# Peptides against a protein of PDB entry 3JWR, part 142

Target 1, 323 residues: chain A of PDB entry 3JWR
Amino acid sequence: TRELQSLAAAVVPSAQTLKITDFSFSDFELSDLETALCTIRMFTDLNLVQNFQMKHEVLCRWILSVKKNYRKNVAYHNWRHAFNTAQCMFAALKAGKIQNKLTDLEILALLIAALSHDLDHRGVNNSYIQRSEHPLAQLYCHSIMEHHHFDQCLMILNSPGNQILSGLSIEEYKTTLKIIKQAILATDLALYIKRRGEFFELIRKNQFNLEDPHQKELFLAMLMTACDLSAITKPWPIQQRIAELVATEFFDQGDRERKELNIEPTDLMNREKKNKIPSMQVGFIDAICLQLYEALTHVSEDCFPLLDGCRKNRQKWQALAEQ
Target 2, 298 residues: chain A of PDB entry 3JWR as posed
Amino acid sequence: TRELQSLAAAVVPSAQTLKITDFSFSDFELSDLETALCTIRMFTDLNLVQNFQMKHEVLCRWILSVKKNYRKNVAYHNWRHAFNTAQCMFAALKAGKIQNKLTDLEILALLIAALSHDLDHRGVNNSYIQRSEHPLAQLYCHSIMEHHHFDQCLMILNSPGNQILSGLSIEEYKTTLKIIKQAILATDLALYIKRRGEFFELIRKNQFNLEDPHQKELFLAMLMTACDLSAITKPWPIQQRIAELVATEFWEQGDQVGFIDFVCTQLYEALTHVSEDCFPLLDGCRKNRQKWQALAEQ

## One batch from the design tools (peptide; made by RFdiffusion4, then SolubleMPNN)

Design b2_p10_6_s1 (from b2_p10_6, 5 letters changed)
Fold by OpenDDE base, seed 3:
Structure b2_p10_6_s1 (fold): chain B 323 residues (1-323), chain A 10 residues (1-10)
Amino acid sequence: as target 1 above (323 residues)
Amino acid sequence: EYIPPVDIPF
């Protein structure tokens, strides 16, 4: 395709030029081509291209295939969300110095998972899918969308000309797919809520050890969530704009809940309760975000900008809630 | 800003 030719022939700028090591990064000014160039740089600077012998054209095709399998009519859960999740992962690995704590296969899996974790997202949550008796709800009992996202990820990875994992041994391939699946499933906030207590307790007791395989798996899950939610850590103007996208998608779901299911949506999904967004954001930060970024900062102090950003945005939302 | 798609006890 013309898009593939343009991407494959383009000079890939440095991570410094692209500012993709910055926790404050914004994609708002970037074209789709520039987001793909940033993605190539992430794979290259993490040594994934060299270590796993990726062909440049295959990587370019894979990136474009992943981007193509996000829906354009979904306000938030689109390619830009996946790209920002992957950028936060890259920043956490590089600037946050988490790269030195992980294997190359774990890093490979996390980057693929971050880019793929919301593939073919439909702009509705698992609860809506269950209540609407959607065909996907018949395939999976829990984490319905996250299983679907993984299936889409696997389909792309196995598609002709998209096989970025062809340089791996059979054992490396199996290990990578296992980690990708676990990482995508970990983005279900219901699973995060279920598992986070174990992670926080290990940190609190100073017993956290990445050499333990179970604790490693737990950490990878928490790191995925931290990157997935990282919009809450961004500079205030970026934060506000992303909140509007999320609110738009949630209100669209609420409108469908009224129309299709004949139910009153929750305050979060209710367009008529837009004035509650500031207080709901404070509640979200307190209930979900703060403890996670505190714990992540205890694993690596260089991740502090995520915690600091979250705290600053809490103050901004609180000030709006008092108005 | 992932406004949580799950019922979060705020």
Scores: peptide ipSAE 0.063, ipTM 0.850, DockQ to the pose 0.103
Fold by OpenDDE base, seed 1:
Structure b2_p10_6_s1 (fold): chain B 323 residues (1-323), chain A 10 residues (1-10)
Amino acid sequence: as target 1 above (323 residues)
Amino acid sequence: EYIPPVDIPF
């Protein structure tokens, strides 16, 4: 395609030029081509292209295939969300110095997972999928969408000309796919809520050890969630704009719940309760976000900008809730 | 920002 030719022939700017190492990064001003160039830079600067012998054209095709398999009519869970999740992962690995704590296969898997974690998202949650009796709800009992996202990820990785993992041994390939699956499934916040207590307790007791395989898996899951939620850490103008996109998608679901399911939506998905967004954001930060970024900062102090950003945005949302 | 659609007690 013309898009592939343009991407494959383009000079890829440095990570410094693209600012993709910054925790404060915003994609709002970037074209789709520039987001693809940023993605190439992430793979290159993590040494993934060299270490796993990726062909440049295959990587370009894979990125474009991933981007194409996000829906354009979904307000938040689209390519830009996946791209921002991957950028936060890159920043956490580089600026947050987590790269030195992980294997190359774990890094490869996390980056692929971050880009792929919401593939073919429909702009509705697992509860809606279940209540609407969608065909996916017949295949999976829990983490319905996350299983679908992984299936889409696997489909793309196996598609002709998209096989970025072809340079891996059989054992490396199996390991990578296992980690990708676990990382994508970890983006189900229901699983995060279930597992985070174990992680926080290990941190609190100073018993956290990345050499333990179970604790490693737990850490990768927490890191995925930290990147997936990273919009809450962004500079206030970016945070507020992303919160509007999330609210738009949730209100669209709430409107569908009324129309299609004859259900009164929750406050979070109720367009008529837009004035509760600031207080709900404070509650979300306190219940879900703060402890995660505190724990992540304990694992690597260089991740502090995520925690600091989250705290600053809590103050901003609190001030709006008091108006 | 993913505000979980789960009844998260705020």
Scores: peptide ipSAE 0.063, ipTM 0.847, DockQ to the pose 0.110
Fold by OpenDDE base, seed 5:
Structure b2_p10_6_s1 (fold): chain B 323 residues (1-323), chain A 10 residues (1-10)
Amino acid sequence: as target 1 above (323 residues)
Amino acid sequence: EYIPPVDIPF
């Protein structure tokens, strides 16, 4: 395609030029081509292209295929969300110095998972899919969308000309796919809520050890969630704009819940409750975000900008909730 | 007290 030719021929700027190592990064000013260039740089600077013998054209095609398999009519859970999740992963690995704590296969899997974790997202949550009796709800009982996202990821990875993992041994390939699956499934917040207590307790007791395979798996899950939720850590103008996109998608679901399911939406998805957004954001930060970024900062102090951003945004939302 | 829906990643 013309897009592939343009991407494959383009000079890829440095990570410094692209600012993709910054936790404060914003994609708002970037074209789709620039987001793809950023993604190439992430793979290159993590040594994934060299270590796994990726062909440049194949990587370019794969990135464009992933981007194409996000829906354009979804306000938040689109390519830009996946790209921002991957950028936060890259920043956490580089600036947050988590790269030194992980294997190359784990890094490869996490980056692929971050880019792929919401593939073909429909702008509705698992509860809606279940209540609407969608065919996907018959295939999976739990983490319905996350299983679908992984299936889409696997489909792309196996598609002709998209096989970025073709340089891996059979064992490396199996290991990578296992980690990708676990990482994508970990983005189900229900699973996060279920597992986070174990992680926080290990941190609190100073018993956290990444050399333990179970704790490694737990950490990768927590890191995925931290990157997935990383919008809450961004500088206030960026965070506020992303919160508007999320609210738009939630209100669209709420409107569909009324129309299609004859259900009164929850306050979070109720357009008539827009004035509750600031207080709901404070509640979200307190219930979900703060402890995660605190724990991540204990694993690597260089991740502090995520925690600091989250705290600052909590203060901003609290001030709005008091008005 | 606000508790977000468990199946909606932010």
Scores: peptide ipSAE 0.078, ipTM 0.844, DockQ to the pose 0.167
Fold by OpenDDE base, seed 2:
Structure b2_p10_6_s1 (fold): chain B 323 residues (1-323), chain A 10 residues (1-10)
Amino acid sequence: as target 1 above (323 residues)
Amino acid sequence: EYIPPVDIPF
């Protein structure tokens, strides 16, 4: 395609030029091509291209395939969300110095997972999928969408000309796929809520050890969630804009819940409750986000900008909630 | 007290 040719022939700017090491990064000003260039830079600067012998054209095709398999008519859970999740992962790995704590296979898996974690998202949550009796609800009982996202990820990875993992040994390939699956499934916030207590307790007790395979898996799950939720950490103008996209998608679901399911949506998904967004955001930050970024910062102090951003946005949302 | 839903923003 012309898009592939343009991407494959383009000079990839440095991470510094692209600002992709910045926790304050925004994609708002970037073209789709520039987001793809950023993604190439992430793979390159994490040494993944070299270490796993990725062909440039194959990587370019894979990135474009991933991007293509996000829906354009979904307000938030689209390519830009996945791209921002991956950028936060990259920033956490580089600027947050988490790269030094992980294997190359774990880094590879996390980056692929971050880009892939919401593939073919329909703009509705697992509860809606279940209640609407969608065909996917017949395949999976829990984490329905996350299983679907992984299936889409696997489909793309196995597609002709998209096999970015072809340079891996059989053992490395199996390990990578296992970690990708675990990482994508970990983006189910229901799973996060179930598992986070173990992570926070290990941190609190100063017993956290990444040399323990179980704790490593737990950390990768928490890191995925931290990147997935990272919009809450962004500079206020960016945060506010992203919150509008989230609200739009949730209100679209709520509208569908009324029309298709004949139910009253929750306040979060109720367009008529738009005035509650600030207070709901404060509650979300307090209940979900703060402890996660505190714990992450305890693992690596260089991740503090995420925590600081979250705290600053809490103050902004609180001020709006008081009006 | 705010009780977050399972499906939450972001």
Scores: peptide ipSAE 0.078, ipTM 0.838, DockQ to the pose 0.188

Design b2_p10_6_s2 (from b2_p10_6, 6 letters changed)
Fold by OpenDDE base, seed 5:
Structure b2_p10_6_s2 (fold): chain B 323 residues (1-323), chain A 10 residues (1-10)
Amino acid sequence: as target 1 above (323 residues)
Amino acid sequence: EYIPPVDLPF
């Protein structure tokens, strides 16, 4: 395609030029081509292209295929969300110095998972899919969308000309796919809520050890969630704009819940409750976000900008909730 | 007190 030719021929700027190592990064000013260039840089600077013998054209095609398999009519859970999740992963690995704690296969899997974790997202949550009796709800009982996202990821990875993992041994390939699956499934917040207590307790007791395979798996899950939720850590103008996109998607779901399911939406998805957004954001930060970024900062102090950003945004939302 | 839904797509 013309897009592939343009991407494959383009000079890829440095990570410094692209600012993709910054936790404060914003994609708002970037074209789709620039987001793809950023993604190439992430793979290159993590040594994934060299270590796994990726062909440049194949990587370019794969990135464009992933981007194409996000829906354009979804307000938040689109390519830009996946790209921002991957950028936060890259920043956490580089600036947050988590790269030194992980294997190359784990890094490869996490980056692929971050880019792929919401593939073909429909702008509705698992509860809606279940209540609407969607065919996907018959295939999976739990983490319905996350299973679908992984299936889409696997489909793309196996598609002709998109096989970025073709340089891996059979064992490396199996290991990578296992980690990708676990990482994508970990983005189900229900699973996060279920598992986070174990992680926080290990941190609190100073018993956290990444050499333990179970704790490694747990950490990768927590890191995925931390990157997935990373919008809440961004500078206030960026975070506020992303919160508007989230609210738009939630209100669209709430409107569909009324129309299609004859259900009164929850306050979070109720357009008539827009004035509750600031207080709901404070509640979200307190219930979900703060402890995660605190724990991540204990694993690597260089991740502090995520925690600091989250705290600052909590203060901003609290001030709005008091008005 | 606000408790986010468990299956939020965030």
Scores: peptide ipSAE 0.073, ipTM 0.843, DockQ to the pose 0.143
Fold by OpenDDE base, seed 2:
Structure b2_p10_6_s2 (fold): chain B 323 residues (1-323), chain A 10 residues (1-10)
Amino acid sequence: as target 1 above (323 residues)
Amino acid sequence: EYIPPVDLPF
């Protein structure tokens, strides 16, 4: 395609030029091509291209395939969300110095997972999929969408000309796929809520050890969630804009819930409750986000900008909630 | 007290 040719022939700017090491990064000004260039830079600067012998054209095709398999008519859970999740992962690995704590296979898996974690998202949550009796709800009982996202990820990875993992040994390939699956499934916030207590307790007790395979898996799950939720950490103008996209998608679901399911949506998904967004955001930050970024910062102090951003946005949302 | 929904923003 012309898009592939343009991407494959383009000079990839440095991470510094692209600002992809910044926790304050925004994609708003970037073209789709520039987001793809950023993604190439992430793979390159994490040494993944070299270490796993990725062909440049194959990587370019894979990135474009991933991007293509996000829906354009979904307000938030689209390519830009996945790209921002991956950028936060990259920033956490580089600027947050988490790269030094992980294997190359774990880093590879996390980056692929971050880019892939919401593939073919339909702009509705697992509850809606279940209640609407969607065909996917027949295949999976829990984490329905996350299983679907992984299936889409696997489909792309196995597609002709998209096999970015072809340089891996069989053992490395199996390990990578296992971690990708675990990481994508970990983006189910219901699973996060279930598992986070163990992570926080290990941190609190100063017993957290990444040399323990179980704790490593737990950390990768928490790191995925931290990147997935990272919009809450962004500078206020970016945060506010992303919150509008989230609200739009949730309200679209709520509208569908009324029309298709004949139910009253929750306040979060109720367009008529738009005035509650600030207070709901404060509640979300307090209940979900703060402890996660505190714990992450305890693992690596260089991740503090995420925590600081979250705290600053809490103050902004609180001020709006008081009006 | 805020009880987070299963499906959360972001």
Scores: peptide ipSAE 0.075, ipTM 0.840, DockQ to the pose 0.190
Fold by OpenDDE base, seed 3:
Formats: C-alpha cells, sequence, structure tokens
Structure b2_p10_6_s2 (fold): chain B 323 residues (1-323), chain A 10 residues (1-10)
C-alpha cells in the first residue's frame, strides 16, 4: 500500500527528537505516520528489532495492521489510546529504568500487548456486552473484551507479512504469547482490583522480589495497568482533553443503555451528570490510581513523574469539584 | 484518564 511504502521509506527520528522517553509526552500534534514512526523507534531502541531479527517491512506492516484494527468511530479506545499506552510503557522501561529488571521476551511481549490491548474495541464495557447478550458474551465468561483483544492480536501476528515474531524459537514464541495474553487480560480493571492487594502488601512489607516468577507476573500486570491509565498522570491540559474523550465514549454508552437496554445509566455514563466529572475523577484517582503509582515508584524511583502527575491532576480536579 | 468502565467504590 502507499501508506506502507511511505512508512518503510521514512527516516525514523531519534527517541530524543520524538520525546517518546518523556512521561509528559503528547500525541495530539502527531500525524498517524508520525505515531507509526514513534512505534518503530520504540522497537528499535528496546533492541527488539536486532535481538529478534525483525524485518523492517514486516514491522511496518504489523504496526499499520494494528492501527487499522482500531475503530475510528470510538472516541477514546482507539489507536491513539493504544499508542499512548505503548509510549508510557517505553518511557517506564527507559526513563523509569524498568528495562534492566525485565528479560527481552518480557519487554517484547509488553510492547506488543500495549499496542494490541484494545484491538477492535467497540466503545462499550464488559458489563454492556453481557447485558446486551452480545455474541462475545457467549464465548467468554469474564474479561470478555480483553479475550477478544488478544484474539485480534493473535490474528494479526499470524497474518501473512505481519509475522514480527518469526525470528523467535518455538519456546520463545510460546513464552511471548503467554506473556502477551496475561498482559492484555491484566488491563481488565476488575482483575486489577482483584490482584492489586497482593502487590501493595508485598511493597508495604518490603518483600517484593522480581526474581520470584509469581511476583514477576504480578508486576507485569500492574505495569500494564499503570501504562493503560497513564493519561491521568499527564500535564493538566493533556489530562483534561483526554477526560473529555473518555466522557464522550462513556456518555455514548449511557445513551445506548437508555435506548437499547431501557436502563438508567450510572453517573459515570450519564450525559446529564457531566457536572459530576470532577468529583468522579477525584474518586477514580483515590480508589484506583494513586496507590498504583506509589507502588510503581517504590519498584523504581525513576517512575516518580507518573505519581507526581497523578497528584497534580487530583488537585486540579478537586479544585473544579469545589466550584 | 481512564475513567474506569467498572463500578468503582466511589
Amino acid sequence: as target 1 above (323 residues)
Amino acid sequence: EYIPPVDLPF
């Protein structure tokens, strides 16, 4: 395609030029081509292209295939969300110095998972899918969308000309797919809520050890969530704009809940309760975000900008909630 | 800003 030819022939700028090591990174000014160039740089600077012998054209095709399988009519859960999740992962690995704590296969899996974790997202949550008796709800009992996202990820990875994992041994391939699946499933916030207590307790007791395989798996899950939610850590103008995208998608779901299911939406999904967004954001930060970024900062102090950003945005939302 | 698509304790 013309898009593939343009991407494959383009000079890939440095990570410094692209600012993709910055926790404060914004994609708002970037074209789709520039987001793809950033993605190539992430794979290259993590040594994934060299270590796993990726062909440049295959990587370019895979990136474009992933981007193509996000829906353009979904306000938040689109390619830009996946790209920002992957950028936060890259920043956490490089600037946050988490790269030195992980294997190359774990890093490979996390980057693929971050880019793929919301593939074919439909702009509705698992609760809506269950209540609407959607065909996907018949395939999976829990984490319905996350299983679907993984299935889409696997389909793309196995598609002709998209096989970025063809340089792996059979054992490396199996290991990578296992980690990708676990990482995508970990983005279900219901699973995060279920598992986070174990992680926080290990940190609190100073018993956290990445050499333990179970604790490693737990950490990868928490790191995925931290990157997925990382919009809450961004500079206030970026944060506020992303909140509007999330609210738009949630209100669209609420409108569908009224129309299709004949139910009153929750305050979060209710367009008529837009004035509650500031207080709901404070509640979200307190209930979900702060403790996660505190724990992540205890694993690596260089991740502090995520915690600091979250705290600053809490103050901004609180000030709006008091008006 | 992932306003969580799950019922949160707030």
Scores: peptide ipSAE 0.062, ipTM 0.852, DockQ to the pose 0.103; fails the geometry check
Fold by OpenDDE base, seed 1:
Structure b2_p10_6_s2 (fold): chain B 323 residues (1-323), chain A 10 residues (1-10)
Amino acid sequence: as target 1 above (323 residues)
Amino acid sequence: EYIPPVDLPF
């Protein structure tokens, strides 16, 4: 395609030029081509292209295939969300110095997972999928969408000309796919809520050890969630704009719940309760976000900008809730 | 910002 030719022939700017190492990064001003160039830079600067012998054209095709399999009519869970999740992963690995704590296969898997974690998202949650009796709800009992996202990820990785993992041994390939699956499934916040207590307790007791395989898996899951939620850490104008996109998608679901399911939506998905967004954001930060970024900062102090950003945005939302 | 579409305790 013309898009592939343009991407494959383009000079890829440095990570410094693209600012993709910054925790404060915003994609709002970037074209789709520039987001793809940023993605190539992430793979290159993590040494993934070299270490796993990726062909440049295959990587370009894979990125474009991933981007194409996000829906354009979904307000938040689209390519830009996946791209921002991957950028936060890149920043956490580089600026947050987590790269030195992980294997190359774990890094490869996390980056692929971050880009792929919401593939073919429909702009509705697992509860809606279940209540609407969608065909996916017949296939999976729990983490319905996350299983679908992984299936889409696997489909793309196996598609002709998209096989970025072809340079891996059989054992490396199996390991990578296992980690990708676990990482995508970890983006189900229901699983985060279930598992985070174990992680926080290990940190609190100073018993956290990345050499333990179970604790490694737990850490990768927490890191995925930290990147997936990272919009809450962004500079206020960026965070507020992303919160508007999330609210738009949730209100669209709530409107569908009324119309299609004859259900009164929760406050979070109720367009008529837009004035509760600031207080709900404070509640979300306190219940879900703060402890995660505190724990992540304990694992690597260089991740502090995520925690600091989250705290600053809590103050901003609290001030709006008091108006 | 992912406000989880789960019933959160707020």
Scores: peptide ipSAE 0.061, ipTM 0.848, DockQ to the pose 0.108

